# Designs tried in a protein design run: peptides against a protein of PDB entry 3S8F. Part 213

Target 1, 157 residues: chain A of PDB entry 3S8F
Amino acid sequence: VLTLFVAVPSLMTAFTVAASLEFAGRLRGGRGLFGWIRALPWDNPAFVAPVLGLLGFIPGGAGGIVNASFTLDYVVHNTAWVPGHFHLQVASLVTLTAMGSLYWLLPNLTGKPISDAQRRLGLAVVWLWFLGMMIMAVGLHWAGLLNVPRRAYIAQV
Target 2, 166 residues: chain B of PDB entry 3S8F
Amino acid sequence: DEHKAHKAILAYEKGWLAFSLAMLFVFIALIAYTLATHTAGVIPAGKLERVDPTTVRQEGPWADPAQAVVQTGPNQYTVYVLAFAFGYQPNPIEVPQGAEIVFKITSPDVIHGFHVEGTNINVEVLPGEVSTVRYTFKRPGEYRIICNQYCGLGHQNMFGTIVVKE

## One batch from the design tools (peptide; made by RFdiffusion4, then SolubleMPNN)

Design b2_p22_4_s1 (from b2_p22_4, 12 letters changed)
Fold by OpenDDE base, seed 1:
Structure b2_p22_4_s1 (fold): chain B 157 residues (1-157), chain C 166 residues (1-166), chain A 22 residues (1-22)
Amino acid sequence: as target 1 above (157 residues)
Amino acid sequence: as target 2 above (166 residues)
Amino acid sequence: KDLVLAVYNFSVAMVTLMVLLA
């Protein structure tokens, strides 16, 4: 049970970020329980990418707690569950954050703003990446629960 | 206004922190529920048992595959298994249906996996340590052993078989 | 079949989310 306390700092950080998003959304005119979400700058890939990364990090973080649990790790260890977990952590959060950073950094380095076409393309890229990552992650976690082994070309089912 | 913004941020942070704590308790509750309802699926960790990986092939219970299956009591067996680059011994492992089998698994070389299809047996095998797993096969047939830990160039072909006889 | 259905439902949910938030 004490192992779960390792998640406390991460949860505190994650929900502090969420608090910042709510604050930002409300400053932008969002009202109500969910209106602040819609008010966020979803037209900016530099914003959307890291936020989608954070969303992917949520189930990944929950999975991290499972993986860190002595008893539950026995069920999921060295199954397809594990790559499902780190793809959410690295290929979702880290990668999408990096992608989002590029959408901010490149215009600043070149001194040229991105065109509207580039902006729309960027949005499509990050959303499609997120969608694909989530589908893959669900599949890997599901396979892991069905006891499909990691690092093998065969499956039990 | 900086003061107003600071106050607002703190208010939202407090709310989300409360949610964070609530979620932590939910996770703990889920783990507790799982353990309470699925106790049969939990295999207790055994005591740490050590072995010399440099001599395990030459002497001791793992040295002779023909003597690897030892009857320890009525309907009780201990099976001494070596996971090595790149296979398992004995291969096949022959055990009777319905018997309580204690697998004692170690490695003479590098870390391997021991994943038995159709079962909940899934452990890593470390040189110098003995992994102990207890299992009873309810159904006769062949069960494939899969190495699920990378162990070298032949890792993908590292398989074994457990034959459960009626 | 269950996995296919799960992937389908998840995909629909994600597409819906994209449409609502885009």
Scores: peptide ipSAE 0.009, ipTM 0.752, DockQ to the pose 0.075
Fold by OpenDDE base, seed 3:
Structure b2_p22_4_s1 (fold): chain B 157 residues (1-157), chain C 166 residues (1-166), chain A 22 residues (1-22)
Amino acid sequence: as target 1 above (157 residues)
Amino acid sequence: as target 2 above (166 residues)
Amino acid sequence: KDLVLAVYNFSVAMVTLMVLLA
């Protein structure tokens, strides 16, 4: 039960990140409730990747609450639900953040900026990765709810 | 100015606090939905029961697979199941349709899974601990037991069968 | 019971967060 209190610092962090994004968007000329989102640098894979990771982390976090609930965990434990959760947390947030960091790190380390072609390719990579991860995650969560077992090559459904 | 930026960010956080309240209700709704649609027939955990995994094969109710199914009432049975590397004992497990079955599952070696297809039976089996699951099979037929916890090189081939007879 | 406790804890957490960030 006390596990849910772990969400407090996490939510504080999330709000801070969100506030930072809103502030940044507004500094870039965005106005209104949603205009600041459009104003963010969506043409930079170093930005897009971690942001997509954050977006994927939201449902993953919700799943974390489910997994931490004793009675709910009974339903999802050792089913395909769990890998679905992991892929959102690790393969989405962590991996995309790592990918995004490379788009920043490499140019800075080498002193060579990325070309427009490389930038566009980078954007394609992170968006396709995110899309694939979301499709897979939804499928795994759905399968888990249908009692598809984890760590098995065969299932009833 | 960093200080000015910090104050501005804090102002935006106030708006996000309102969003947090909305999230609270969304999460409650999601939990309620999950409980309503997927938690019907949840099998509660039984009393904590311990056994010695080093002797469970030699003595006690798990020692003889031929004696694993014990009738405890007119329509009630207890089945003592061993999950081991790499299989289940007894195999198959034969039980009558409509009877209340209490599975007492333990392991002599490592942690295994006990996932029965077509049912909500899904438990981890720990050496030294007895997992208790109560279930009534309403439909006759064969139900496959799947190990859903990695237990070694033969994990993927670790299956059992429950045969429900009319 | 778990649901009630979960809702309670989450509510407390949210209230705490609101107080901390107010």
Scores: peptide ipSAE 0.007, ipTM 0.741, DockQ to the pose 0.074
Fold by OpenDDE base, seed 4:
Structure b2_p22_4_s1 (fold): chain B 157 residues (1-157), chain C 166 residues (1-166), chain A 22 residues (1-22)
Amino acid sequence: as target 1 above (157 residues)
Amino acid sequence: as target 2 above (166 residues)
Amino acid sequence: KDLVLAVYNFSVAMVTLMVLLA
């Protein structure tokens, strides 16, 4: 139980980020329960990429609680579940955040704004990456629940 | 302006906390579902037991593979298993169908895995510690033991067998 | 028995935590 308290700072951070997004959306004219979401700058890959990373991070965080639980970890430990978890955490959130940061950083370093074509390509890349990562992550978690082992070339299913 | 923004964000955080509380019940339900569908038949003992990995091969219950399977009661057995680079001892492990088996697993060298195909048995094996897991085999046949913790160049070939007799 | 207790304790702890943070 005490181990699960490690989740507190992470949850607080998640809520802070979510609150910041809502605030930003409302400042941009979004109203109502969901209107603020649409008001966010979804045309900017520097914004979209890390947000998609955050979306992947939510189920990853839930999985983190499972992995940190003594009894539940017995079920999922050293199965494909674990790679599923950190692919959400690293290959989704961290990687997409890095991609998003690149879309902001490069224009500033070069002094040249990204072209509209580059912007559209960037959007396509981050959305496709997110989709692929979600498919892979779901597959890995599912395989893990079916006792597909981690670090093994064979599986019973 | 910053103060106003901070207060607004704080208010939104409270809303999101309320949402998270609602989602907590969803997660609890999912956990319950997972437990109900994937944990049946396995009971981890979880008591901390220590052993000297440098002498475990020479003395004690793991030293003789011929005496590794010990009957502890009616239809109850304890099996002392060594996971080592790169295999398991004894191999095969022979146990009766329908018997309650307590596996006591340790390692003389490095960390290994003990994953039994067709079962929910899946534990790490640490040198100096004894992993204890209880299981009852309902079906006769051969069950492959797989090492799912990287332990060296021979890791991918590290297998054992449990033979469940009728 | 221990598993049920663990799930119960986890649930109680998590709910308590969320309430305290709210």
Scores: peptide ipSAE 0.011, ipTM 0.736, DockQ to the pose 0.078
Fold by OpenDDE base, seed 2:
Structure b2_p22_4_s1 (fold): chain B 157 residues (1-157), chain C 166 residues (1-166), chain A 22 residues (1-22)
Amino acid sequence: as target 1 above (157 residues)
Amino acid sequence: as target 2 above (166 residues)
Amino acid sequence: KDLVLAVYNFSVAMVTLMVLLA
């Protein structure tokens, strides 16, 4: 019951954020069903980082529901699935949000804008981080479904 | 204008809610698929049982490893397993192929894991609580029991063995 | 059977809550 009461509002909130992004994209000149996505400031690491974090958070959130569900947790509990979930939630969303915040905060604190080189480097870092995190997370979830245990260095699969 | 922006954002909520619903069904389908393919042969059995972890080694069905395997029917066994720092008792656990095995697992000390490789048997073992798992081994051989819950310095070396005989 | 039922019930509950909160 508690899981459901948390999961549903969280899901609604997540997609409300997406709605806000759509609005923002449309304000920036995006049109059509998907044109608003292209209109978002993908050239700004302070924007890209938290958005990628949110994208990673979606499957992670679904996994959270699984982990919190009694019968479903039976399948995944104490397997590599759990670390996979954590990496999506913490190492993706939280970390990327922190990175994005830094890209905004530092220029504002110093009064100096980031150079184009720094901006491009920041984008590279964020995208590479996201890619690596997704690969690792998918691998861990897959391993978990194959009954690879966590906290064990030996597994038979 | 903040008011106009707010109103405009609300206009998109219906679409995104519909999408969210669709995604919910996708997730449910994925979960169903996972359950269908990864839940072979393990059935939670029994009611919540309590045991005194301070006396479980001294008296009761877990006290003597030589009597841990109890035949309860023609092709049915109950195995009383202790998970402790740092191992399992009895070790090895010997059971026949094709028999229905009910594992009753508890701990005298700290929380442990009971993960049987090659199977989907995977439960946490709490002191004071009896974990019950029903399983039938279809293939003979050795199945390693591993601890997947950190339990101390020897956690990584905490192994047991189930020997399934023809 | 229990797991299937649990998933079904969870799904129904989730959908119901979404409808109620929409």
Scores: peptide ipSAE 0.011, ipTM 0.699, DockQ to the pose 0.074

Design b2_p22_4_s2 (from b2_p22_4, 13 letters changed)
Fold by OpenDDE base, seed 5:
Structure b2_p22_4_s2 (fold): chain B 157 residues (1-157), chain C 166 residues (1-166), chain A 22 residues (1-22)
Amino acid sequence: as target 1 above (157 residues)
Amino acid sequence: as target 2 above (166 residues)
Amino acid sequence: SELVEAVYNASIEMVTTMMLLA
């Protein structure tokens, strides 16, 4: 009940953000159905990080609905599926959003802009983090569907 | 112009709201797909049954591990299992192949898990409650019971065995 | 048929939950 309660407004928020991104992308010269995406500031880790977090949140959110389903929870509960979901939500969305926030916050707190090298390093960090999280999450979800138990170091599969 | 910007944002918002609704149906479809492909043989939750965890070791069907396996029919058994810190009783649990086994599992101390490898048996065991699980072992051999709910310092070493005999 | 039933049940669950929360 609580999951579905928060899922609906979260979904609305996510797509509202997407609407804002489309508007921004089009203002930056993007055209067509998808051209606005390329026009977004992908050279800024403060932008890229939270966006990647949102992308990771999509399967995580879907998984949240699955976990909240009385029937489906019998399949996935206390399996590796749960850590997979958890890492998408916390270690992907929350963490990447925090990382992105730091790329904006620290320069403002110090009064010094980040160097180009720092910017590039930041981009590398957030993309690598995202990639690693996706690999781990897919693996955990897959393992969960194969009935690998949660909170255990042993499995027969 | 603020009005133009507002109109543009509103238009995109409406579009994405429509997409949001479409995605809602996609999520429902994913749920349905998961149910259809991964829920074969799922053991449904039984009715709520309670027991006193403070006396379950001293009296009742869980008190004597030697009497834990009860034949209730020609090809039907009930097994009264205790999950405790840190193990299971009886251990091993011996049952015949092909028989319908009704596991009645409870705990005298803290919450534990009861996950049987090679099966879809996976339940949490709460003190004061009896978990009921039905299963028929079609293959003989040993099946390991794993605790998948953190229960203390010895959690990682908490294992049991079900021996299915021909 | 199982898939259709699953979709139906999931839909009802979601709608019911939303209605209860409203």
Scores: peptide ipSAE 0.013, ipTM 0.725, DockQ to the pose 0.054
Fold by OpenDDE base, seed 3:
Structure b2_p22_4_s2 (fold): chain B 157 residues (1-157), chain C 166 residues (1-166), chain A 22 residues (1-22)
Amino acid sequence: as target 1 above (157 residues)
Amino acid sequence: as target 2 above (166 residues)
Amino acid sequence: SELVEAVYNASIEMVTTMMLLA
């Protein structure tokens, strides 16, 4: 219990972020259980990128709990599972958030808005990044469960 | 407006909490299923045992690789293994098929890994601490030991072999 | 058996943590 207590602040933040997204979507005209999701600004890479990061962080967070469990960590420790976890947490959430931040920051700093072409390109970049990251992460987690070692160039399977 | 917004956001927290709980159970179920079907399972940890890494090579059960494999009973063996930069001792480790093997693993220098392919044996080896792993090899053949903890310039080439004899 | 126990214990810990958040 005490080991997992460290997750309390993070979970509180996650709930707040999720609630904020729902509220924002509803303010934008979304209705129903899922309609608010569609109402969010999915045409803005500055929004899409960090949201995709958050989505990737959900399974990553679950993996964090696994890694923090003594008995479960014994199964996954120093296997490909761990890099899979890191790619979800760092290369997905952190990286996509940084990417999204740039899509907001640069136009604001320069005073020049991004063109439609740049916007579309940005969307393509973040979606492709997310897709590739998810594929790789799933593969790494799966490989880890199949006892593929971390920090080794060779594996039995 | 801000107060109203905050109140509205707080109203959604109960729903998201319920969703989170549901997802946790889903994840637990998925993890359980995946572990049950794709992993060799969890191996029991041994009790904490300490050794002096500065003398482990000179005296004690790890000092002589020729005496590393000790029969402790009928079809039971203890194997004293050193993980060092950059290899394992003894190498190869020879054990009988079907015998219960207790590995006692330690390091004289830095932290290493002890990952045996084809098994669920996967432990870190700390200087000053003895890692204990119990395993029974059901199939004869060669099992590769891989160091999965970075231990220096020769880490990538640090391998050992367990030979299981019929 | 140990795996089942591990999953069970982890589940209890997670549920307890979530209850603390509520």
Scores: peptide ipSAE 0.014, ipTM 0.753, DockQ to the pose 0.084
Fold by OpenDDE base, seed 2:
Structure b2_p22_4_s2 (fold): chain B 157 residues (1-157), chain C 166 residues (1-166), chain A 22 residues (1-22)
Amino acid sequence: as target 1 above (157 residues)
Amino acid sequence: as target 2 above (166 residues)
Amino acid sequence: SELVEAVYNASIEMVTTMMLLA
């Protein structure tokens, strides 16, 4: 009930963030329909991490609507679908946002900038994390749709 | 210029809001598609029923597992199932192939799951409430009941069996 | 069709929920 209530406002907020990203990219010299994306600071893990989190949150948000649906919940409830949803919401968005925040916060708190090596390592970490989360999430959602139960080590499909 | 920037932001927001609306419809369509392709067989039967979990083992239709399977009509049965820590009763549940089965499931202790493998029967079982599902087994054989709601130390071993006879 | 009905039901469910909570 609550999920469905906030679904539209959440979508509006998410795409407002996207609008802000477009504006930022264009301010950085990006032009055209997609040039603004390339102009964003993809070399900064503090930026990349939360953006990847947002990307993972898109299907996760849709899944939230599914989980909250009276009818659709019969299909997905207590199946592997639910953990898949969680990993998109918590393990991707929340975790990656935390990682990104850390990459910004620590240099500012210590007064010492991160080295280039640390920056590159950070980028590798967040991209690999995102990739792993997407693979696992897709697998869990697929398994859930195939009626694989959650909280069970044995499944017969 | 701050004013120009503000106008530009508004223009981008309008575009993305329109896209947002379009994506909303896409999501609804995808949800509907999932519903249309993945729902089958199980039909909720009856209204919400309540029972006293403290007495359900001693009296009523769940009290005797030997009387749990009740023929209610030609090729129609009601099965009174208890989900408890840590198993199901009756176990096994024996029903005929092709018969319409109404499962009435409740718990005397904590919340359990009732997930029948090979079927779309999947409900939570709450103490004090009766979960009712209707299903017809088209194929004979054994169907395992699995608990998909954590219910204690023995949760992982909580299984039952439905035997569908020809 | 079942698909059309599902789309309709999902839409109504969401709109109704929003109206009830607003």
Scores: peptide ipSAE 0.017, ipTM 0.734, DockQ to the pose 0.053
Fold by OpenDDE base, seed 1:
Structure b2_p22_4_s2 (fold): chain B 157 residues (1-157), chain C 166 residues (1-166), chain A 22 residues (1-22)
Amino acid sequence: as target 1 above (157 residues)
Amino acid sequence: as target 2 above (166 residues)
Amino acid sequence: SELVEAVYNASIEMVTTMMLLA
């Protein structure tokens, strides 16, 4: 009955991070309702990666609420929906955050900044990863709603 | 500078916190809406029923596959199903079209899944517990039962069949 | 029906959550 209460701290944390992003963007000269977004350092893969992870975490978090629902879990449990949720939470947020951390950590550990070519390659990697994860996640969630079972090689659809 | 930064951060946090709370209510509302508009409906979990997994094969309603389908009313049946490594019993399960079927499913060994293709029947089966699912087959034919919970080396080949007769 | 019960339970959960957040 009180299962959804667990969503409160998670949402508070998530949107506090969003608040930090807005603050940072405005400090960098962003103006208006969305101008602060454009002002963020999108040229830095160490920044872009975890932010993309956060974006993937949004639908994943919403799905978490669904999965935690006593009634709706009956529909999605042990279907392809569940691994779709995992890939948004772990393979997107956690993985992209780790990737971003490496783009920050390695230059600091080696004492050498990344080259422009490495920076551009890094941006390509994290964006392509994000795109792939979103496509796969949408597919898995869709399949789950079509009653495709988890942990099975066959499906009626 | 610290004081100014702190005030600014708090202002943004308050705004986003309000948005967070609003989104929480939206999600809850969406859940309610989804349930209200669901065409097939959702079957709530029944009360917890316990059995001894060590004796369920030897005694009780699951012991004899020939007696697994029990008519409980004019158009009502109870089917006692065992999910085991690696299959289902009885197999096939034969039931009449249009009858209300109550599946009583348990396991003598490990956790299994009971997913019936073409239906909304999808439950986990735990040793020592009885999973109860109520369903009415509207169309005759064969329905495949799929184990969607990992249960061992033969999990991928664990299938059953429900035959719905006119 | 099962659907009615599900909607009822979801509604209770929703109301309870709202009360906790108020």
Scores: peptide ipSAE 0.013, ipTM 0.763, DockQ to the pose 0.057

